Peptides against a protein of PDB entry 5Z08. Designs and how they scored, part 109

Target 1, 168 residues: chain A of PDB entry 5Z08
Amino acid sequence: RQKDEWAKKTSSLMKQLDWFIGEHLGAMLAAEELGGPVVGELMEIDPDDLSAGFNAHGKLKKATSQPDLDRRQRRIDDIWGPQDEQGQAHKRKRGADEALAASAEMRDLIEQLMNKLVEAGGDNSATYVEIPRESAAARFLVRSKVAMFHPNDARRLRLVDFGRDLDD
Target 2, 222 residues: chain B of PDB entry 5Z08
Amino acid sequence: GLPRLIDAIEEASKIPAKRRQTPIKPTIEKLTTHLYTHGASPDSLLRLADLLTLRNHLDQASLAAITRNLYPSSTVSDEVVLRFIGALGHGQLKPTLALQALFLRWLVMVYHLLENPGVLGQVYGVLFDLLDTAAIRPQLCHLLALVTRRKHVRPFRIQAILTLSRQTGGDPNLTGLLRVFKNYYPEIIVGDATKGRASAFKHPDPQWRQHLDEIQQRRSEA

## One batch from the design tools (peptide; made by RFdiffusion4, then SolubleMPNN)

Design b2_p15_3_s3 (from b2_p15_3, 7 letters changed)
Fold by OpenDDE base, seed 4:
Structure b2_p15_3_s3 (fold): chain B 168 residues (1-168), chain C 222 residues (1-222), chain A 15 residues (1-15)
Amino acid sequence: as target 1 above (168 residues)
Amino acid sequence: as target 2 above (222 residues)
Amino acid sequence: SIIRQYLEEISRLLA
């Protein structure tokens, strides 16, 4: 009974996490990878401001800025912009593909991190996952204080042990 | 005084309108005039909350008139708040949805006078679960926008709002509530679910606010 | 973050 309730709760949380990654986080991570704003910084970016696009420095472009919208900014606008204009369909498809790729990367990274945590059996040294690159996904997990880089190797990432930090 | 008016209305509320010896309307008008002029004390507010929320034989127009004139002269207790919250939802013993919308509007307008604003945070789940009720949704979203703290913004509630927003064709009140959630978690995407304009949750009645402020000021001078 | 809340809750269940 308790194990079944635990399994159901875990499965429910995983489904919710997968949903959140797919519906929210993937697009934002894709935007970050494309040179958009950093996820989890208090960017009071109104969705309406997201549609206005960002300059090469991640700052909101005022609506009056010239047509030479850097290819990166168009991608952010294509990811977050309203679906209704026909001419954006190819850019939207690319933005959707980037969001899907970012979502998949985040899901895979979280899965690896969780699997290593379970496999380690309490050995913190065994909880590190090797990451091929410092992705937006990896950076987000670190900024969110969910994961930590190895102090001597930025290619190694582990989950923060939330269980131990509550007892200390 | 106000207590005697409440006594008369309480007694009349026990009797069907067709069996009353005297029309209650003149007494309701005296009550609403008194409330408009002086407001209601905490004790009177509690009695009026019971009158408004409990099943009785008062007509909907009278209940609405009392609610529209329910100016607190002082603070609003947790008990008063809980009476109104307990009156929300569907059921034969519940007030009409139209009256419930007035109660929620009232709670929005008196939110700054609550003795403990945290009481609404404790019943946040109860309020949130009523968002599917279209008739009360505008005022409910406004109240939730005031009450929402980081602890209330949970993934399942984000999902629920997004789902309901899609089902409703992008209700601007739901979009407004989701923007409040986004203030706590910037990573929440509002756009795809909500092609609609968000509600700004402006004060529902500026004239009512001004009159409330006048009543409250008289108390501080006494 | 919301992700932190999920992962904290999941981690507490896995521990």
Scores: peptide ipSAE 0.286, ipTM 0.669, DockQ to the pose 0.259
Fold by OpenDDE base, seed 5:
Structure b2_p15_3_s3 (fold): chain B 168 residues (1-168), chain C 222 residues (1-222), chain A 15 residues (1-15)
Amino acid sequence: as target 1 above (168 residues)
Amino acid sequence: as target 2 above (222 residues)
Amino acid sequence: SIIRQYLEEISRLLA
């Protein structure tokens, strides 16, 4: 019973994560890779501070009528949204393909990170995944404080062990 | 005093209007005048919340008049809040959707007077599940905009708002609520369905706010 | 992040 509830909860969470990656994160990661806005930099900022926006130096602005969130969304919409130009269908298709690719990369990376964490049996040295490049996905996980690079090797990424850090 | 007026209305509420020996309207007018002048104590608020939320023989105009004059003289208890929350949704024993919209508007206007604002966060799911009810959605979105914290922003709720936004043709109140979610998680894409103007969730009644402040100031001087 | 919340919750369940 408890194991079945655990399995059901884990499966539900994985499905929700998969949905979120596909519907939101993949497009944003693809936008970042194409030189769009960076995702997750503002996660530790108070929502009221987010409404004020940031200057070019990342400093909080006074609350203006157009929060930087609106500017970020517009930039994402400008990259992935319907643009007025004739090339829209090809850009939309390319954007969709890039979003799917970024989603797949993020899913695969998370899966590898989780598998290594489980396989390591508590050996932190065995939890590292080798990444071929510093992708938007990898950077996002690090910025989100979900993953960490190896201190001496930026090609090695591990999941933060949230279970053990509570026993210390 | 206010307790005696409430007593008279409670007794009248048990009797169908056609069987009352005396018209209740003069007593309702005295109550609303008293509430407008002095506000309601926590104890009186609880009694009035029961009158407003429980099925009785009071007419809708009287219930609306009481709700429009329901100025707290002090704080609003969790119990009072929970009476109004329990009255929300569909059902033969529940108040009309029009009256529920007034209750939600009231909760928005008195949010800063709640003894424990966290109580609304505890019933967040109940409130959120009512977003499909068009008649109360504007006030409900405004209340949720005040109540929402990071812990409430979950993917299933993001999905639910996005789905409902598409189904409603981009209700500006839903767009406004999604903007609140986006404040906690900037990575939320407010898709094409939300191209509409988001609600700013401004105070619904500035005159009511001013009068409430006057009632609250008199208490601090006593 | 929402992802952090998921991964934290999943990691706690996998532990």
Scores: peptide ipSAE 0.306, ipTM 0.701, DockQ to the pose 0.256; fails the geometry check
Fold by OpenDDE base, seed 1:
Structure b2_p15_3_s3 (fold): chain B 168 residues (1-168), chain C 222 residues (1-222), chain A 15 residues (1-15)
Amino acid sequence: as target 1 above (168 residues)
Amino acid sequence: as target 2 above (222 residues)
Amino acid sequence: SIIRQYLEEISRLLA
């Protein structure tokens, strides 16, 4: 019973993660690979700056979008947003293809990282995945503090063990 | 004084309109005039919240009139907030959806006077699950836009809003809420479903705000 | 990040 509930919950979370990668993250990673903005770098916005207050005119104080957020969003929208006719179709198609490729790379990387974690049986040295390149996907996982590179080999990546690494 | 007016209305609320010896309308008018002039204390707000949210024999026009004049003279307690939140949704014992929309609008307008804004964050799930209720959605999205913090932006809620946005043909209030979510997680793509202009969640009633500020200022001078 | 929330929750389930 508990194992079945665990399996169902894990499967549900994996499906949600897959959805999120495909619908959101893949496009952002593709933008980073194309020289666009780095994904997740803006996460240090002070929640107090996001304090949705009304200004004197009763407008939600725009969370002071750091002028950089609006510029980055505009760049993402300029990379992925509708530009003019024929050049748009090619840019949109290329953008869609790059987003699909980035999504597939992220899915595969997460799957490999999870499989190695399970296979290692608690040996942290055996949890490393060999990555062919430092992709936007790999960098994103490291910046998100979800994965870490091997200290001596940037081609090796492992999941952070959120249960064990707090005791060291 | 205000307590005596509330006493009279509480007693009248227990009796069907056809069985009342005296018309309630003059007492409601005295109450609303008093509220407009002086506001309601925390104790009076709680009593009025019970009158507004609990099933009684008061007519909808009277309840709406009280709600429109429900100026806090000071802060709004968690208990008052929870009365209004508990009154939301579908059910035979719940207020009408029109009255619920007025309650949500009121919560938006008094949000800055809450003793503990975190109380709304604790009931975030309850509020979020009501987004499918079209009659209250505009005010609900506005309230959620104020209440939303990083901890509330979960993948299942992103998916739920996107799905509901598609189903509603891109409700501008849902698009506005998605923009709030995007402020916490810029990786959220507000896709083609949001080609519509997002709501800016402007203050629902600038005149009401100005009058509230005048009532609040009198307290600081006393 | 949202992905961290997923992976933390999944990792807690796998542990």
Scores: peptide ipSAE 0.301, ipTM 0.690, DockQ to the pose 0.233
Fold by OpenDDE base, seed 2:
Structure b2_p15_3_s3 (fold): chain B 168 residues (1-168), chain C 222 residues (1-222), chain A 15 residues (1-15)
Amino acid sequence: as target 1 above (168 residues)
Amino acid sequence: as target 2 above (222 residues)
Amino acid sequence: SIIRQYLEEISRLLA
């Protein structure tokens, strides 16, 4: 029973993650690989600063990050937005292909990282995945505090073990 | 005083309108006049929340009139909030969806008076799961826009809003809520389906707000 | 437990 509930929850989370990668993150990672904006730079903004609370008058408080959000969204829209001209169709197709490639890379990397974590059985030295390059996917996971590079080898990436790293 | 008016209405609420010895309308009018003039104390708010949220024999017009005049003279407790949240959704024992929309509107208008705004964040999932209910969606999206924090923005909720937005033909309230999500996660692509005018979630009733402020000021002077 | 927490954290960080 508990194993089945865990399996269902894990499967649900994986499906949610897979969807998010495909629909949102892949395009952003592709933009970063193409020299666009870095994904998650705004994730360091304190959620409290992002408190787009309404003032007493029911007006949306301008989040301090709103100008940067608007700039970032415009840059994303400039890369991925609907463009009217024929030369834009080729750019869109290329962008879509890059987004699919970035999505696949992120999915594969997460899968490898999770598999290594399970296989290691608690040996932190065995949790590292060798990465061929510092991809946008790898950088994103590190910026997100989800993964970390090996201290002496930037080609090795591991998942943060939130259960153990808090006890040390 | 207000407690005696509530007592009379509570007793009348137990009896079907056709079997009441005295008309309740004059007592409701006295109550609403008192609420408009003085507001409701925390204790009175709790009692009124029970009258509004529990199944009784009060007519919908009376319940709506009480809700429209439900000015807090002080703060709003977690218990009062939870009574209104518990009254949301579908069920034979729940208030009408029209009345639920008024409750959500009230929660929006008194949000700044909550003793613990975090209580709404704790029930975020319950509120979010009601977004498919069209009759309450406008006020629900407004409340969620106030309540949403980074911890509430999750892939499954993004997906749910996008799916529901497509199904509804781009409801501007859903688009407005998705913009709130984008404030926490800029990477959320609000696809072409959301090119619609997002709701700005303006205060639902500026006159009600002004009158609430007048009631609240009198308490600070006492 | 760890993967679940991790996916929850990934989901918290990604979302």
Scores: peptide ipSAE 0.177, ipTM 0.691, DockQ to the pose 0.127; fails the geometry check

Design b2_p15_3_s4 (from b2_p15_3, 7 letters changed)
Fold by OpenDDE base, seed 3:
Structure b2_p15_3_s4 (fold): chain B 168 residues (1-168), chain C 222 residues (1-222), chain A 15 residues (1-15)
Amino acid sequence: as target 1 above (168 residues)
Amino acid sequence: as target 2 above (222 residues)
Amino acid sequence: SVVRQYLQEISELLA
C-alpha cells in the first residue's frame, strides 16, 4: 500500500514535472540557450516573447567559452531578426522547435540523474552523470540547487541528495 | 538635457497648477519626447520615480505620460523598484490606483532590466497582499507570475488565492497565478471554478518592448 | 524553483 501510494505520487509528480517542462520550462530553457533571460529569474516566457527577442540584459554573464557564445548569439539574432510575416512564422516554428529540444534535453538529463542516483546505491561517487555540454538545463538544475557539479570536473553532474547533503 | 527638464518639473511639482506662472505641459512634452528618444539613466529614473510616487501637484495625465515613456536606458536599481512598490495600495498619500496599475505594468515590462530581480521576491508579501485590489490585480498577477518562487508558494497563500478566485468568480489573472503556483506544487487542486481560461500573461505592450529594445541596443553599442 | 520542488519531492520519494 505505501509503495503503491509512493509510486503513484512519484508518477504524478513526474507527469507534472513533464508538463511543467513542456509547457513552461522548455521555452525558458530555450530562451536561455538563445541568450535570453536565465531560467529561474523569469517564471513565464510567453512563446510570443520567445519570438520577439531577448535584449542584451537577458544575458546572465555565463562563464561559457567564447565560441559557444557566438553561436548562441547568432541563434538569438536568427530568432529575433526582422519581423516579416514569413519571418514570424519561421521564428515561431523555430522557437517552438528550440523549446521542444530544450524540453527533451531537460527530461533526458533529469532521467539520467535520477537513474544514476538509484543505481549508485548510496555511493555518491557513482551518482555523477557526464554531460556533453553545460546546457541551460544543467545550469538551471545547479542554480536551483537540485544538482551540483563535481568539484573537479564541470562535465560531471549529480543530483543533490536532499536527505544526506542537507545534514552536512 | 534630461536633468534640466527634471529640475523644471520638480520645481513645478511643488506649486499648485493654478499658481504656476508657466504651463508645465510643454516641459512634460519635452521630457516625454526625450525619454522616448534616449531613455532614462539610473539617476534620472530615481528622480522620475520620486516625481511619480510622491505626492505633488502634477496632474494625473502628466504622471501617466511620464510613466508610459519611462524607458530605462540601462538597468533599473533596487531603489527605483522600491519607490514604485512603496507607492502601491490604498492611502491618501499614495498615487491613484490607475497610476499604480501603470507602475506595475512598467515593472513587468522592465523586469529583465532589474539590477537585482530578487528585490521583488523580498517584497513578495507586500505585492501578494494587494491581490484583493481589483484595479491593479491584472498587472499585479502578471508581476507575481514573474516573481513567484517556491519559497513564496506557502499554504496560506495558496488558500488565499483560491479563496479570492472563488470570490471573484474565477478571475483569469488569479487562475493564471494559480497555475504558476501549481507549477511549484502540482498537488494544488485548482477547483472547478479555476478551470476557466487562465491569463497567459503576455507582454502588455509589444510596441513599447520593441522601442525599449532599440534604446537598450544603443547602450550595448556605446 | 518549481523544478527544485519536483526534484526534491521526487528525490525524497526515491530516497
Scores: peptide ipSAE 0.105, ipTM 0.326, DockQ to the pose 0.245; fails the geometry check
Fold by OpenDDE base, seed 2:
Structure b2_p15_3_s4 (fold): chain B 168 residues (1-168), chain C 222 residues (1-222), chain A 15 residues (1-15)
Amino acid sequence: as target 1 above (168 residues)
Amino acid sequence: as target 2 above (222 residues)
Amino acid sequence: SVVRQYLQEISELLA
């Protein structure tokens, strides 16, 4: 009975988290990956604002700024192609694709982190996930104090075990 | 007494106004006068809640007058609360949105008299999902501000308020509710849209409160 | 953080 209630509650929370990632967090993470504001500094990025790109200070670029040669800026500029209807459609599509990619990355990372936590059986050394890069998703989890990097290896990430902090 | 007045109104509520042999208005006036003077017992509150929330042939002015004089002489049961909550939202069988706003206002004003304030926390989701209904939003935000606990402040609800705030051009009641959420989670960035004037959720009717207190005091002396 | 809360609740359930 208790195990079934736990399973239902966990499933419900995972569904809510998945919804939040897909509907909101993915776009914000995509913005951060594209050089936008850090997630948690800007809680609402309109998908339309994602199409405007961000300056080096994470502020919305005004549409009139000259294409700077920076590769990240080019990626933003490629998202923000010509002001014609085709350019706007391409921008919207690319923004949506980046949001989907960021959502998928975040979901996968969370799944890996949770699986490692369950598999470790309380061994903190076994809870680390190897991350290929410091993604916006990884940074977000760390800033949110949900995950921690290994103190000696920034390629290793683990969930913060909130249950153990009560017994110490 | 009050039960006989309720009986007469219940019977009249079953009949369309044009088919009533006797005008109900004098009986409504007697009821509201009695409620103003003595308040309503728990049993009377339940009966009145049914009259207010169930579809019947009473006119909106009469229903509003009863609601404005619905002083509890004692506590408010979970059953009474759930009648009013069940009456919220859109539907042909539901009370008008104007009357629903009065119900929400009433719940705010009698919140301290609930037998179990936790009952509102149990139906928090139902209340929260009605925030898109503009006609009841002010009172709904006020009620939610009273009811909200840490367990209710969820990410999807934070985002829902932010989204709705943007869609409404920064409704001050939504901003007020978001500030309540921020008390539990200080890291909630209330964007520039929320730099606006937030509702302070002050008591909606100080005179009604004073009169309620007088009715409640008389019970403690009896 | 929204994610923190979900992950905290999930982690508390997994512990």
Scores: peptide ipSAE 0.115, ipTM 0.349, DockQ to the pose 0.286; fails the geometry check
Fold by OpenDDE base, seed 1:
Structure b2_p15_3_s4 (fold): chain B 168 residues (1-168), chain C 222 residues (1-222), chain A 15 residues (1-15)
Amino acid sequence: as target 1 above (168 residues)
Amino acid sequence: as target 2 above (222 residues)
Amino acid sequence: SVVRQYLQEISELLA
């Protein structure tokens, strides 16, 4: 009975989390990957400021002429800039595809982190997931204090043990 | 009339209380009595908004008395709204947090008289970023509860409310605002920290509402 | 974060 209630509650929470990722978080993570604002930082993004692009720290870049900014800015301009009807459809599709990709990456990362936590059986050293890159998803989980990097290896990520680590 | 009373108060507001030739209190009392009886026209309302929001030599009791009697006889313009919004937050040139709370309460009570309610939606970010200011949070949450639309319910704002709710030990006003957000997105988990009693955002002053309705009705008959 | 809250609640349930 308690195990079934637990399973139902976990399933319900996972479904709600999946919804939140798909409907909201994926687009924000995609924006961060494209050089947009850091997810969870309160940035007043003026629509006009979206056209200026963001620096590597998620701060609004002043319109500085750097060429690599032009490609990400073109992607941002391709997402947010005035385009013809065909260009807007392609922009919407591309923005949707990037949001879907970011959502999938976040879902997969959370699933791996949870699976490792269960498999470790209480051994904190075995709870680390190897991440191929420092993604917006990984950074978001760390900023949210849900996950932490290994102190000596930024390629290893684990869930925070909320039962133990709140006392430190 | 009301314009002459405002003129006298505007001139007195430029002079420190100790240097005034005549006490301003009798003129403030005449103004508040006039406002209570007739309300403020759009033009008078704008002038009074400037007196309330700009730094001057008027005492806090006088400013509070004017704010408590600031009955619009007509609609409230975007310009008047923006004066009060611009007066919010921390700064040496800004009104006291106690007055800011009265301004937010006033905006809640006159929300239905705004010429363009959408103006508050345009400054939603400014309002939302002030939620950490405890002194104005109750009235701010109430105003945000009225203003919030689906476009404003973003994950970062959901998260900000949840974080602030935890940090404040579950402020009922934040829980109330989160419930408004949940109406747009039912999937939002109001976690255990928000299991507390949510504010119902009841009208702040039923007597003030009734008196406002009487002032508004007299205009419709004229 | 909402995500933190979900993951906290899930982790507390998994622990």
Scores: peptide ipSAE 0.104, ipTM 0.309, DockQ to the pose 0.210; fails the geometry check
Fold by OpenDDE base, seed 4:
Order: C-alpha cells, then structure tokens, then sequence
Structure b2_p15_3_s4 (fold): chain B 168 residues (1-168), chain C 222 residues (1-222), chain A 15 residues (1-15)
C-alpha cells in the first residue's frame, strides 16, 4: 500500500513536472539560449519587467514610459499571439521549436540526474551526470540550487541531496 | 462522557441516514456542546479527526458542526494534523472542499498548540500544490504563511505563486503569501498584479480564539 | 522553480 501510494505520488509529481517544463520552463530556457534573460534571474523580474524585455546586455531596461510597456507586452504577445504575418509565423515556429527542444533537454537532464541519484544508493561520487555542454537547462538547475557542478569539472552535474542537508 | 458520544457517532457513521433507527442530530449536539465546554483530549481529537476525514455516512452539517467546535483541551498531535492534511485535495473519497476549508481554518487556529509545528513544514509541498484549488486557497495561504520558513521559500514556489497570481487576477491571499516570502528574500519582485490588496492573514475567528484560550487555561490550572 | 519543487519532492520520495 505505501509503495503504491509512493508510486502514484511520484508519478503525479513527474507529470506535473513534465507539464511545467513543457508549458513554462521550456520557453524560458529557449529564451535564455537565444540570448534572452537568464532563467532564475528573472525571478527578480516583475511580470511587468518580463514584458519590458532586456537590453542587448541582458539587463532589464527600466520601463521609463507607459508606451514601451504596451509594446513589450505586445512583443510577448507578438511572440505568442495569433498575428497572421508569415515572418512572425516563422519566428514563432522557431521559438516553439526551440522551446520544445529546451523542454526535451531539460526532461532528459532531470531524468538522468534522478536516475543517477537512485542508482548511487547514497554514494555522492556516483550521482554525477556527464553533460555535453553547459546548457540553459543545466545552468537553471544550478541557479535553482537543485543541482551542482563538480568542483573540478563543469561537465559533471549532480542533484543536491536535500535529505541530508535537513538533518544537519 | 466524550468517549461514549464519539462511540455512538462512530457507530451511526457506518449506517446511511435513512437506515438509522435513531436520529444522530441529538448526539451530534451533545458532542458539540461537550466540545465547546471541555474541549477534546488528544485521544478524542484523533477519533474525531477520523470521523471528519474518513468517508462515512455523516451529513455535511454535522461534520461542519464538529469541526467548528473542535477545541483541543491540550496539544494537537502530528497524527491528528496528518489526518487533516491527508483529507485535502480532489477525489471521491475526500471530504468536500467546503469541509477542507474548515479543516485548514482549524489548523490555522490551533497552530500554536501543535506538538510539532515542523510536521506542517514537512508536508509543505503537499499544501503548496493545492494552491490552485480556489475553494481552499484563502485558508491554505494563511496556513502556509504561518508554516513558511526560509527553507520553503524557493525560486520555484515564488514563480508558481507569481504565475497563479496572474492567472487568478491577483488573489489577495497569494499576494499575502508572496509578502511572507519577501520577508525571507527581500529581492522578490512582486509584480503589478500583486500591487493589489494583500491579505493580512488575521485570525479567522477571535471569539473562537478566546474560547480556546479559556479551555486551555483550565488545563493549566488542573 | 517548480522544477526544483518537483525534483525536491521527487528526491524526497526517492530517498
């Protein structure tokens, strides 16, 4: 009974995580990969600031005038909105494709990290996943303090063991 | 005494109302009167938590009446807390959302009597994941506001509240919870949707609090 | 991040 409840809860959480990755995180990670704002630094960004967009240096442009807020909300809406013009459709399709790719990368990375954690049986040295690149996904997990890089090898990523840090 | 009243209600709860030989309402009234006067011991509180959270044939009015009079005479155990937490969410076997809201309100009002307040911190995720349930959100946000510690204020929960706040048009309870989060992380930007009225999470029932204090004082004098 | 919550909750369930 407890194992079945555990399995159901784990499955439910995985589905919710998968949904979150697909619906929200993938697009944000894709934006980061495209030179947009860094996911997690955006946690300091008001939804209005998200609408305000970033300068060429990735810094939040202070929304000085009301008209620029409308233009930026329009840009987010234009990125995601139904406007029929062929060129925006291609950018939107590319953005959607990048979001799907980022979602897939994040899902795969999380799966690998969790699998290694389970396989390691408490051996922290065995919990590292080798990553081919420092992706937006990997950086996000580190910034979120979910994962950490190996101190000597940025190609090795592991989940933070949240269970042990609570007992100390 | 209270145990005998609980026994009678437990037996009646197994039988559909239409098949009961005697109306349960007089026994519920005796129970609620007793609870109002003396409160519930830890053992009685656990039994009542089971009656309130497990599927049985008691009517919603009776369950609500018991919950409104569920004054602890002593402390509230982890087991009692977990029964109420386990009763939250959607499902055919779960109590109604209205009753769940009363449970959450109760937990808020008895929070200072928990044997281990940390138990709510351990189930913080379970509570947090229910924030999308509008019917229980006000009480849930209040409970989370009490339970929240620095360890719970994580970027994902910040983002989740911000997202849900946008989706709800700036629910004042979510804004209130974000303000609690901001106490631990001042750098949290609460968007324009959150410039609205935040809930102050005031005590839900001052009269209930006063009566609880009177019941608790009798224990200290005994 | 919601990811962290899910991962933390999952990790807590897996531990």
Amino acid sequence: as target 1 above (168 residues)
Amino acid sequence: as target 2 above (222 residues)
Amino acid sequence: SVVRQYLQEISELLA
Scores: peptide ipSAE 0.104, ipTM 0.371, DockQ to the pose 0.266; fails the geometry check

